# Designs tried in a protein design run: peptides against a protein of PDB entry 3KDP. Part 102

Target 1, 230 residues: chain A of PDB entry 3KDP
Amino acid sequence: PFLIFIIANIPLPLGTVTILCIDLGTDMVPAISLAYEQAESDIMKRQPRNPKTDKLVNEQLISMAYGQIGMIQALGGFFTYFVILAENGFLPIHLLGLRVNWDDRWINDVEDSYGQQWTYEQRKIVEFTCHTPFFVTIVVVQWADLVICKTRRNSVFQQGMKNKILIFGLFEETALAAFLSYCPGMGVALRMYPLKPTWWFCAFPYSLLIFVYDEVRKLIIRRRPGGWVE

## One batch from the design tools (peptide; made by RFdiffusion4, then SolubleMPNN)

Design b2_p17_7_s3 (from b2_p17_7, 13 letters changed)
Fold by OpenDDE base, seed 4:
Structure b2_p17_7_s3 (fold): chain B 230 residues (1-230), chain A 17 residues (1-17)
Amino acid sequence: as target 1 above (230 residues)
Amino acid sequence: DVLELAKKLLELGKKIL
């Protein structure tokens, strides 16, 4: 989010406070819950990792986490951001380079894609209106991410949902997201303005995409052991 | 219109990312 904000000079997609709520709030309990996951049913059929040559975190894992899943998450968040701004008159092409004028409090006549002028305060309301849906989009996508992280090779349907701590983590992150989105005063305290319930569904295609992508990946690994997809 | 916008936004996102 922040890299694209700098490179494309677009209005800030995700606030610093919102990022902290993700990193320290919604991600913490789910991540810890994975430590309590049951071993995959085939783990004893695999050769042990060579501790001298095989890293716990390797290039493949980094590529999966940041290069694949992380990019789909980012796309989901940015999709939500661009939809909200487009609904408010700012088409994606018009946002390129707009940051300088957008963030200038002395410019009160920034035009949208339709020639409507926006005051600084109006622009900041729209910006902060994007932060909460972006955050919720990440949380909804994280549901799929957490579930796919239960296993490296087995399908989630083979592993099942037996980890009660993981299930608790999914409810906790969702409850926290709802609290931060709907609790009175969060707009003032966190610059997280109220979220229309419909925005929760905006992330569902991306969550489904992550889930399907990973299940297909795992299916390929099971059918072609030692392939480049592993 | 929304679906076409969504496709355009996805394509644009792929170009920006």
Scores: peptide ipSAE 0.000, ipTM 0.234, DockQ to the pose 0.022
Fold by OpenDDE base, seed 2:
Structure b2_p17_7_s3 (fold): chain B 230 residues (1-230), chain A 17 residues (1-17)
Amino acid sequence: as target 1 above (230 residues)
Amino acid sequence: DVLELAKKLLELGKKIL
């Protein structure tokens, strides 16, 4: 998100406070819950990792986390961001380079894609209106990410949903996301304006895509052990 | 227009994926 904000000079898609709420709020309990996941049925049939040659964090894990799953998550967030701005008159092409004028408090006549002029206050309301749905989109995508992280090789359908702490984590992150999105005063305190309940569904195609992608990946790994897809 | 934009963004998402 922040790299695209700099490179494309678009209005800020995700606020610093919302990033902190993800990193310190919604992600902590889910991440800890993975420590309580049941071992995969075949784990004792695998050779032990060689600590001298096999890194815990290898290039393949980095590629999967940042190059694949992280890209799908970012696309989900940006999709929500662009839809909200388009509903408010700002088409994606018009947002390119707009940041300089968008963030200038002395410019009160920034035109949208339809020639409507926007004051600084109106633009900041629209910007902060994007932050909460972007945050919620990440949380909804994280449901799929957390579920796929239960196993490296076995299908989630083979592993099942037996980890009660993980289930609690999914409810906790969802409840926290709802609290931050709808609690009175969050717009002033956190610059997280209330979102329409329909925005929760905007991320569902991306969550499904992550889930299907990882299940297909794991299926390929099971059929071709030692392949490039590991 | 929003639905068409959503379709285009979904198609773009599919192309970048």
Scores: peptide ipSAE 0.000, ipTM 0.244, DockQ to the pose 0.025
Fold by OpenDDE base, seed 1:
Structure b2_p17_7_s3 (fold): chain B 230 residues (1-230), chain A 17 residues (1-17)
Amino acid sequence: as target 1 above (230 residues)
Amino acid sequence: DVLELAKKLLELGKKIL
C-alpha cells in the first residue's frame, strides 16, 4: 500500500494506524497460533535442514510471501480502495499524481472525475472511509493466509482445523476488525470510519483466490516433489 | 480493553513512525 502511495502519488490507501492495527493487533494471535499447529504427517520423513547450506528464509519463501500472496493481498486492498474512490467520484486514473493537492489543506476545490469540487475535509473523510475497508480486506485475506500457512505440503483438508488456538485467532482478528470498524469514536481515534457490512464481502474473492492458489500449489508439490514450486 | 489496546497501539505507532 505505502509503496504505491509514494510511486503513484495517490491518496493514502491505508493509514499508518490501520497498518499498526494489522501488524500488532490482528496478526499476532493468528501467528502465535501456528506454533500450536499439529505437525504434517510427513514431517518426520523430511530431511533436517542443513544450517550451513539451507537458509530458513529462502528465495522461494520470499517469492511466495511477498511476490505471490502479498501481491494478491495488495490487489485485494487496492481493488476495494479504487472502488470506494470511484463510487465517490474519483476514478483510478484521476488519482494518479493527485496526492499533493489532496493533502494540501489550503486547496478546497480539488475536482473529482466529474468536475465536482471537494474541500479538504471532504477529501479526508473519503480517504479515511477507504482505510477501514482496506483494513477489513486485509483481515479477510488473512483468513486464507493463516489457513494456508497451516501446512507446507499437505492440503488443509488433509490437515483439518483441529487447532483450537488458530480458530480462536481467526475469531479474535475478526472481532477486533469489527470492533475497530464499528465502535463509536474509532473515526476520531484511529481514523477508521464505520464500514458498510457489504464491504466485508469485497475481499472474499481474493481470499478464495489465495486459498485455491495455495491448494493448487500444494497439489503440484505433492505430485511433483522437488519442483520449482516447492 | 480493546479501545485501550488500540490507544496503546496508536501511541506505539506514533513512537515508531
Scores: peptide ipSAE 0.006, ipTM 0.322, DockQ to the pose 0.067
Fold by OpenDDE base, seed 3:
Structure b2_p17_7_s3 (fold): chain B 230 residues (1-230), chain A 17 residues (1-17)
Amino acid sequence: as target 1 above (230 residues)
Amino acid sequence: DVLELAKKLLELGKKIL
């Protein structure tokens, strides 16, 4: 979020405090829950990792986590952001380079894509209206990410949902997201304005896309062991 | 990668809006 805010000079898509709530709040319990996952059925057929040559975090894992899944997550969040701004008159093309004028409190006549003028206060309301749906989009996409992380090679349907701590983590992150989105005073404390319930569903296609993508990837790995897709 | 992502998002946004 913040990198694109700088590079594209767009209005701030996600607040810094909200990012901390993701990193420290919603992601912590789900990540810990993976330590309690049952071993894959084929784990004993794999050779032990050589601690001298094999890193726990290798380039392939980084490429998968940041280059593929993390990219789709960012896509989901920014999609929600662009939809909200477009519903408020700011088309995605018009947002490019707009940050300088958007953040200037002395400019009260910033035009949208339709020639409507927006005051500084009105612009900040729209900006902060984007923060909560972006956050919730990330949480909904994280459901899929957590579920796909249960296994490296086996399908989630083969592994099943037996990890009660993982299930608890999914409920915890969802409950925290609901609390941050709907608790009175969050607009002042976190600059997260109330979320329309419909925005929870905006992320579902991306969550499904991540799930389907990873299941297809795992299927390819199972059919072609030692392929470039591993 | 972030720029390509931004472009793809912009294209997706243009198709939906």
Scores: peptide ipSAE 0.000, ipTM 0.244, DockQ to the pose 0.020

Design b2_p17_7_s4 (from b2_p17_7, 13 letters changed)
Fold by OpenDDE base, seed 4:
Formats: sequence, C-alpha cells, structure tokens
Structure b2_p17_7_s4 (fold): chain B 230 residues (1-230), chain A 17 residues (1-17)
Amino acid sequence: as target 1 above (230 residues)
Amino acid sequence: DVLKLAEELLKLGREIL
C-alpha cells in the first residue's frame, strides 16, 4: 500500500497505525495458531526434509506468500479504496499525482473528477474513510490465507477445522477488526472511521478467489506430484 | 543510511532466526 502511495502519488490508502493493527493485532494470534496445526494425514508418506539442503522458507513459499497471495490481498484492499474514492467523486485516474495537493492543508479547492471542490478536512474524512474498509478487506482475505496455510498438499476439506487455536484466531482477528471499526473514538485515536457493514462483503470475492486458487493448486499437486506448482 | 539500517535489520533477523 505505501509503495503505491509513493510511486503513484495517490492519497494514502492505508495508514501506518492501521498497518500496525494488522501486523501486531490481527495477524499475531492467527500466525501463532499455525504452530498448533495437526500434521497432514499423508505426512508419514512424505520424505523428511533434509535440514542441510532444504530451506524452511524456500523460493516457492516466498512466491506463494508474497508473489501470489500477498498480491491478491493488496488488490483487494486497493479495489475497496478505489471504489470508495470513486463513490466520493474521485475516479482512479484522477488520483494519480493528486497526493501533493491532497495533503496540502492550505489548498481547500481540490477538484474531484466532476469539478466538485473539496476542503482539506473533507478530503481527510474521505481518506480516513478508506483506511477502515481497507483494513477490514485485509482481515477478510486473511481468513482465507490462514485456512489455506493449514496444509501444504491436502485439501482443507481433508484436513478439517480441528485446530481450536486457529478458530480462536479467526474469531479474535474478526472481533478486533469490528472493535477498531465501530468502537466510539477510533476515528480520533486511530483515524479509523466507522464503515458501513456492506464493506465487509466487498472482500469476499477476493477471499473466495484465494481459497479456490489454493485448493486448485493443491489438487494439481496431488494429481501431479513433483510438478512445477509444488 | 537506509542501506546500513537494512543491513543491520538483516543481521538482527539472522541472529533471531
């Protein structure tokens, strides 16, 4: 998010405080919960990892985590951001290069795509209105990410949802997201303005996409062991 | 300065992992 903010000079999609809430708030318990996941049913049929040659974090894992899943997460967040700004009169193309004028408190006549002038205060309300739905989008996508991380090869339907700590993590991150989104004073404290409940559903297609993508990937791995997808 | 910080963070990361 911040890289696109700098490169494209767009209004800030996700605040630093909101990023900290993701990294330290919503992701901690879910990430720890994976350490308590049950072994896959076929684990005894796999050769042990060679600790001298096989990295715990390999290029395939990095590609999956950052190159595929992380990009889908970012796209989901940015989709929500662009929709909100478009609904407020700022089309995506108009946002390019707008940051300088957007962040200038002395410019109170920034025009949207329709010629409507926006004060600094009005612009900041819209910006902070984007932060919460972006955050919630990430949390909803993280549901799928956490679930797909339960297994490397087996379908989640084969593994099941037996890890109570993982289920607790999903509940915790969702409850925290709801708290940060709707608790009075969060707009002042965290610059997270309340969102319409409908914004929770905007992330669902991306969450579903991640889930389906990974299940298809795992299906291919099961049908073609040792393939390039593994 | 950013490169030095990145190197220190990488070093710290390697020490922790």
Scores: peptide ipSAE 0.000, ipTM 0.263, DockQ to the pose 0.018
Fold by OpenDDE base, seed 1:
Structure b2_p17_7_s4 (fold): chain B 230 residues (1-230), chain A 17 residues (1-17)
Amino acid sequence: as target 1 above (230 residues)
Amino acid sequence: DVLKLAEELLKLGREIL
């Protein structure tokens, strides 16, 4: 999110507060829950990692986590962001380079794609209106991420959902996301304005995409061990 | 406090970039 904000010079799609709420709030319990996950049925049949040759974090894991899954997450968030701004009169092409004028408090006549002028306060309301749905989009996508992280090779359907702490984590992150999105005063305290409940569903296709993508990946690994997908 | 920290981090991010 932040990289595209910089490169494209667009209005801030996800606030630092919302990022902190993801990293410290919604992700912490889910991440801890993975420590309580049941080992994969074949883990004892795998050779131990060679500490001298095998990196714990390899290029393939980085490519999967950051390059593939992280990009799908970012696309989901940005889709939500662009839709909200477009619904408010700012088409994606008009947002390019707009940040400087957008963030200037003294410019109260920033035009949208339809020639409507926006005050600084109005622009900040619409910006912060993007932050909450982007945050919620990440949380909904992270449901899929957490579920796919249960296993490296086995299908989630083979592993099952026996980890009660993980289920609690999914509930906790969702409840926290709902609290941050709908609790009175969060707009002032965290710049997280209430979102329409329909925005929760905008992330579902991306969450499903991640889940399907990883299940297909795992299926390929199971059918062709030692392939480039592993 | 989190808002202030966020604003400072945003400022720092804008200064570095």
Scores: peptide ipSAE 0.011, ipTM 0.367, DockQ to the pose 0.022
Fold by OpenDDE base, seed 3:
Structure b2_p17_7_s4 (fold): chain B 230 residues (1-230), chain A 17 residues (1-17)
Amino acid sequence: as target 1 above (230 residues)
Amino acid sequence: DVLKLAEELLKLGREIL
């Protein structure tokens, strides 16, 4: 989020506080829960890792996590951001380079895509209105990410949902997201304005996409062991 | 204090990047 804010000079899509709430709040319990996952049924058919040559985190795992899944997560958040700004008169093309004027408190006549002028205060209300839906979009996408991370090769349907700590993590991150989105005073404390309940559903297609993508990937790996997809 | 820290981190991010 922050990289695109800088590179594209767009209004800030996700605040620093909201990023910290993701990294330290919503993601910790889910990540810890993976340590308690049951071993895959085929794990004993795999050769032991060579501690001298095989890294725990290899380039392939980084490429999958950040290059594929992380990009889909970012796209989901940015989609929600662009939809909200478009509903408020700012089309995606018009946002490019707008940051400088957007963040200037002395400019009170920034035009939207329809020629409507926006004061600094009005612009900041719209910006902070984007933070909560972006955050919630990430949490909803993280449900799918956590579930797909249960296994490397087996389908989630083969593994099942027996990890009670993982299930607890999904409820915890959702409850925290709801608290941060709807608790009175979060607009002042975190610059997270109240979320319309409909925005929770905007992320669902992306969560489904991640889930389907990973299940298809795992299916290909199972059908073609030693392929380039591994 | 958390808000102040976040604002400072945001400022630093904008200055460095």
Scores: peptide ipSAE 0.009, ipTM 0.384, DockQ to the pose 0.022
Fold by OpenDDE base, seed 2:
Structure b2_p17_7_s4 (fold): chain B 230 residues (1-230), chain A 17 residues (1-17)
Amino acid sequence: as target 1 above (230 residues)
Amino acid sequence: DVLKLAEELLKLGREIL
């Protein structure tokens, strides 16, 4: 999010406080819950990792986490961001380079894609209106990410949903997301304005995409052990 | 205060970059 904000000079898609709420709030309990996941049925049939050649964090894990899944998560968030701004008169093409004028308090006549002038205060309301749906989009995508992280090779359908702590984590992150989104005063305290309930569904296609992608990946790994997909 | 700090850090990031 922040890199695209800098490179494209677009209005801020996700606030720093909101990022902290993800990193410290919605991600922490789910991540810890993975430590309690049941071992895969075939784990004892796999060769031990060679600690000299096989790093715990290999290039492939980094590529999967940051280069693939992380990109899909970012795309989901940005999709929500662009939809909200487009609904408010700012088309994606018009947002390119707009940041400088957007953030200037002295410019009160920033035009949207339809020639409507926006005051600084109006622009900031729209910006902060994007933060909460972007955050919720990440949380909804994280449901799929957490579920796919249950296993390295086996399908989630083979592993099942037996980890009660993981299930609790999914409820906790969702409840926290709802609290941050709808609790009175969050607009002032966190710059998280309340969102319409319909925005929760904007991430569902991306969550499904992540889930299907990883299940297909795991299927390929099971059929071709030692392939480039591992 | 955290929001102000975040805003200042964002401003600083915008000024440096």
Scores: peptide ipSAE 0.009, ipTM 0.322, DockQ to the pose 0.020

Design b2_p17_8_s1 (from b2_p17_8, 15 letters changed)
Fold by OpenDDE base, seed 1:
Order: structure tokens, then sequence, then C-alpha cells
Structure b2_p17_8_s1 (fold): chain B 230 residues (1-230), chain A 17 residues (1-17)
């Protein structure tokens, strides 16, 4: 997200505080959950077929898969970001190169795509309004990530949701998202302004996409053991 | 009301400027 922010020179879609909330609030608990995942997961049970070569290959493939999932997460966040800004009058194409003027507090007449002038404060409100749904999008997508991380080869339908810590993690990150989205003062304190409940649904297609992606990947792995998709 | 909250936030930001 930050790289795209720099490259496209768009208003910041995801603040540092939001990033920290992701790292500490949404990633840590899932990681702990996975650490306590019982032996039902095939991830820890899978031994390399060739310890000399297959281990590195598998690690690379896993890293690539997680990288791809992370990219899908980012795309989901940006989608929500662009939709919100578009609904507020800023079309994606208009955002390109706008950051300099956007971030200048002395410019109070930045025009949107429809010629409406925006004060600095108004711009910052809409920007910070984007931070919340970006975070929420990550959380919703992480639901899928947590579910799919339980197994390497087996479908989620086969493994089930038996890990209480996983369920707690899902609850915690959702509760955190709700808290940050709707608790008074969070906008001022964390630059996470309140989110309309409808925006939670913007993430669902991407969550589904990740789920489908992983299920298809796992299906391929089951059908073709030792394939490049492992 | 989210809109009312946004209004209050705007006012708060303006005061902080």
Amino acid sequence: as target 1 above (230 residues)
Amino acid sequence: DIEEYRKRLLEAIEKLR
C-alpha cells in the first residue's frame, strides 16, 4: 500500500497507526492461533520428500503463495479506498499526483472530479475515512487467511473450525475492527474515522477470492502432488 | 449517527488547525 502511495502519488490509503493495528491486532493473534494448532494440520506434518531440495522449494512456494494472498488483500483494500473516494467525488484517475496538493494544509480549494472544492480538513476527513475501511478490508480478508492456513492440502471443509484460539482470533480482530470503526474518539486518536456498516461488505468479494484461490490451489495439490503450486 | 460524528470530527480538526 505504501509503495503504491509513493508511486502513484495518491492520498495515503493506509496510515501507520492502521498498519500497526494490523500487525499487532490482526496478525499476532492469528499467529498464536496457528502456533497452538493441533496435529490435525498437515502443514507441520508434511515432511520434505527430498530434504535437500524440496524443503527450499516448498518454502519458496509457500512464500509466493502468501505473497499472492497479501497482494489480493492489498487489492481489496485499494478497491475499498477508491470506491470511497469516488463516492466522495474523487475518481481514481483524479487521485494520481494529487498527494502534494492534498497534503498541503494551505490549499483549501482542491477540486474533486466534479469541480467541488475541498478544504484541507474535509480532505483529511475523507482520507482518514478511507483508513478504517482499508483496515476492515484486511480483517475480513484475514478471516479467509486464517481459515485456509489451517491446512496445506486439505480443504477447509474437511479440517473444520475446531481451534478455539482461532475462533477467538477471529472474534478479537473483528471486535477490534468494530471498536476502531465506531468508538468515539478513534478518528481523532488513530485517524480511523467511523465507517458505514455497508462498507464492511466491500471486502467480502476479496475474502471469497482468497478462499476460492486457496481451495483451488489445494485441490491442484491434492490431484498433483509435488506440483509447482505447493 | 456517523454523519454527525464526521461533522464533530471536522469541527475538532478545524479547532486543532
Scores: peptide ipSAE 0.019, ipTM 0.590, DockQ to the pose 0.033
Fold by OpenDDE base, seed 4:
Structure b2_p17_8_s1 (fold): chain B 230 residues (1-230), chain A 17 residues (1-17)
Amino acid sequence: as target 1 above (230 residues)
Amino acid sequence: DIEEYRKRLLEAIEKLR
């Protein structure tokens, strides 16, 4: 998200504090789950024909899969961001290159896509209104990611351990999202204004996309055992 | 309701104006 912010010169879609909360709070559980999955895959793998190459391939595949999931997560967040801004009169095309004027406190007549002028304060309110939904969208999409990790064909015992980690992760992410979204003072302290519950659903299509992606991936793996998708 | 939120947000913005 931050990279797109820099590249596209759009208004900041996600605050630095929120990014830190994602990185430290939400990404930790997936990372732990990955570490456990790797450990499990190492235990369950029949003697790798070539331990070095097979481990490297598996690590690359896992990293690629997580990279793809991460991209879908980012897309979900940006979708929510663009929806909110569009609802407030700023179409995505108009946001391109707008950052400089957007962040300038001395410019109080930034025009939206419909010619309406926005003061600096008004713009910042809209920007900060985007931060919470963006974060929540990422959390909801991460739920799907965590659930996908659960659906891997592992032993019942390993599934049980993964389930506990999964549940804990879901709880932590949800609690963090709720805290940041609804705790009094977060709007001022973290530039995260309270979110309507309906915005939680904006991420659902992307969560579904992740599920579909994973199922397709699993299907490909099943059809081509030992392929590059494993 | 997103529309209600939008409305409230717009109203809040209008009050700032």
Scores: peptide ipSAE 0.020, ipTM 0.595, DockQ to the pose 0.033; fails the geometry check
Fold by OpenDDE base, seed 2:
Structure b2_p17_8_s1 (fold): chain B 230 residues (1-230), chain A 17 residues (1-17)
Amino acid sequence: as target 1 above (230 residues)
Amino acid sequence: DIEEYRKRLLEAIEKLR
């Protein structure tokens, strides 16, 4: 998120402190939980054939588990960010390069995509309003991602939810999200203004799509072992 | 109409909070 902020010169989608809270509070417990996940039965049954290829497979699995989760989380967050700003008159294309004027407190006539002028205060309110749902979206997307990453080939319905640590992690990150979103003072401390509960569902279609995509992917892998999707 | 847009925008902002 921060890199995109710099490269695209868009208004800040998520505060630095909030990012740290995600990394330490939201991502850490799930990551640990994945380490305690039971190995998939088909992986355990495979005798180590070639240490190099097995290492590559393991690295690919780790990359999928950690790298893909982070990428999908960012995509989900940015999706919510752009939706909120678009609903407030700022289309995604208009946000490109807008940061300099956006952050200038002396410019009170920044125009949105429809010619409405925004004061500095109004812009910052909208910006800080985006921080909370961005964070919440990451959590919601992470629910799906964590469940997906439990197995490489087996359906979630086949493997089940046996890892108590993972389940605990899901509840913990949800509780943290609720705390950061609704606890008094978080707007000042973390630049996370409270949001209506309906915004928790903003990322649900996205999470569902990812879930369906992964189930289809796994189905293809089971039907065509050694395919390019593996 | 800019005034209608402004009104809808304010309502949308209030819905976000």
Scores: peptide ipSAE 0.019, ipTM 0.543, DockQ to the pose 0.023
Fold by OpenDDE base, seed 5:
Structure b2_p17_8_s1 (fold): chain B 230 residues (1-230), chain A 17 residues (1-17)
Amino acid sequence: as target 1 above (230 residues)
Amino acid sequence: DIEEYRKRLLEAIEKLR
């Protein structure tokens, strides 16, 4: 997200507070929950082939998978960001290079895509309105990520949702997202302005995409054991 | 209402000028 912000010179899509909430608030409980997850049945039954090479290959594949999931999460956040700005009159193309004027408090006549002028305060309200949905989008996408991380090869439908700590993590993330989104004063204190409930649904296609991606990956692994997708 | 909240926030910011 930060790289796109620098390269495209768009208004800040994700605030520092939201980043901290992701790193400290949403990642801790899931990480702990995964530590207590039961080993996948196929992993326990698999004889070690070559412990050095197989470990390295598995680590690389896991790293790539997490990288891809992270990219999908970021895309979901940016999608929500662009939709909100477009709804407020700023089309994505118009946002390119706009950051300099956007962040200048002395410019009170920044024009949107339709010629409407925006004061600095109005622009900042719209910007901070984007921070919360971006965060919420990440949380919703993380639901899928947490669920798929329970297994490496088996379908989520086969493994089930037996880990109570994981379920608690999902509720904790959701509760945090709701608190930050709707608690009075969060806009002033944390620069996270209230979110329309409809914006929660903007993340669902990306959550589904992650789920489908992982199920397809696991299906390929099951059909071709020892393939490049493991 | 989010719009009402935005309005109140804008008014508060204007008072701080």
Scores: peptide ipSAE 0.017, ipTM 0.542, DockQ to the pose 0.030

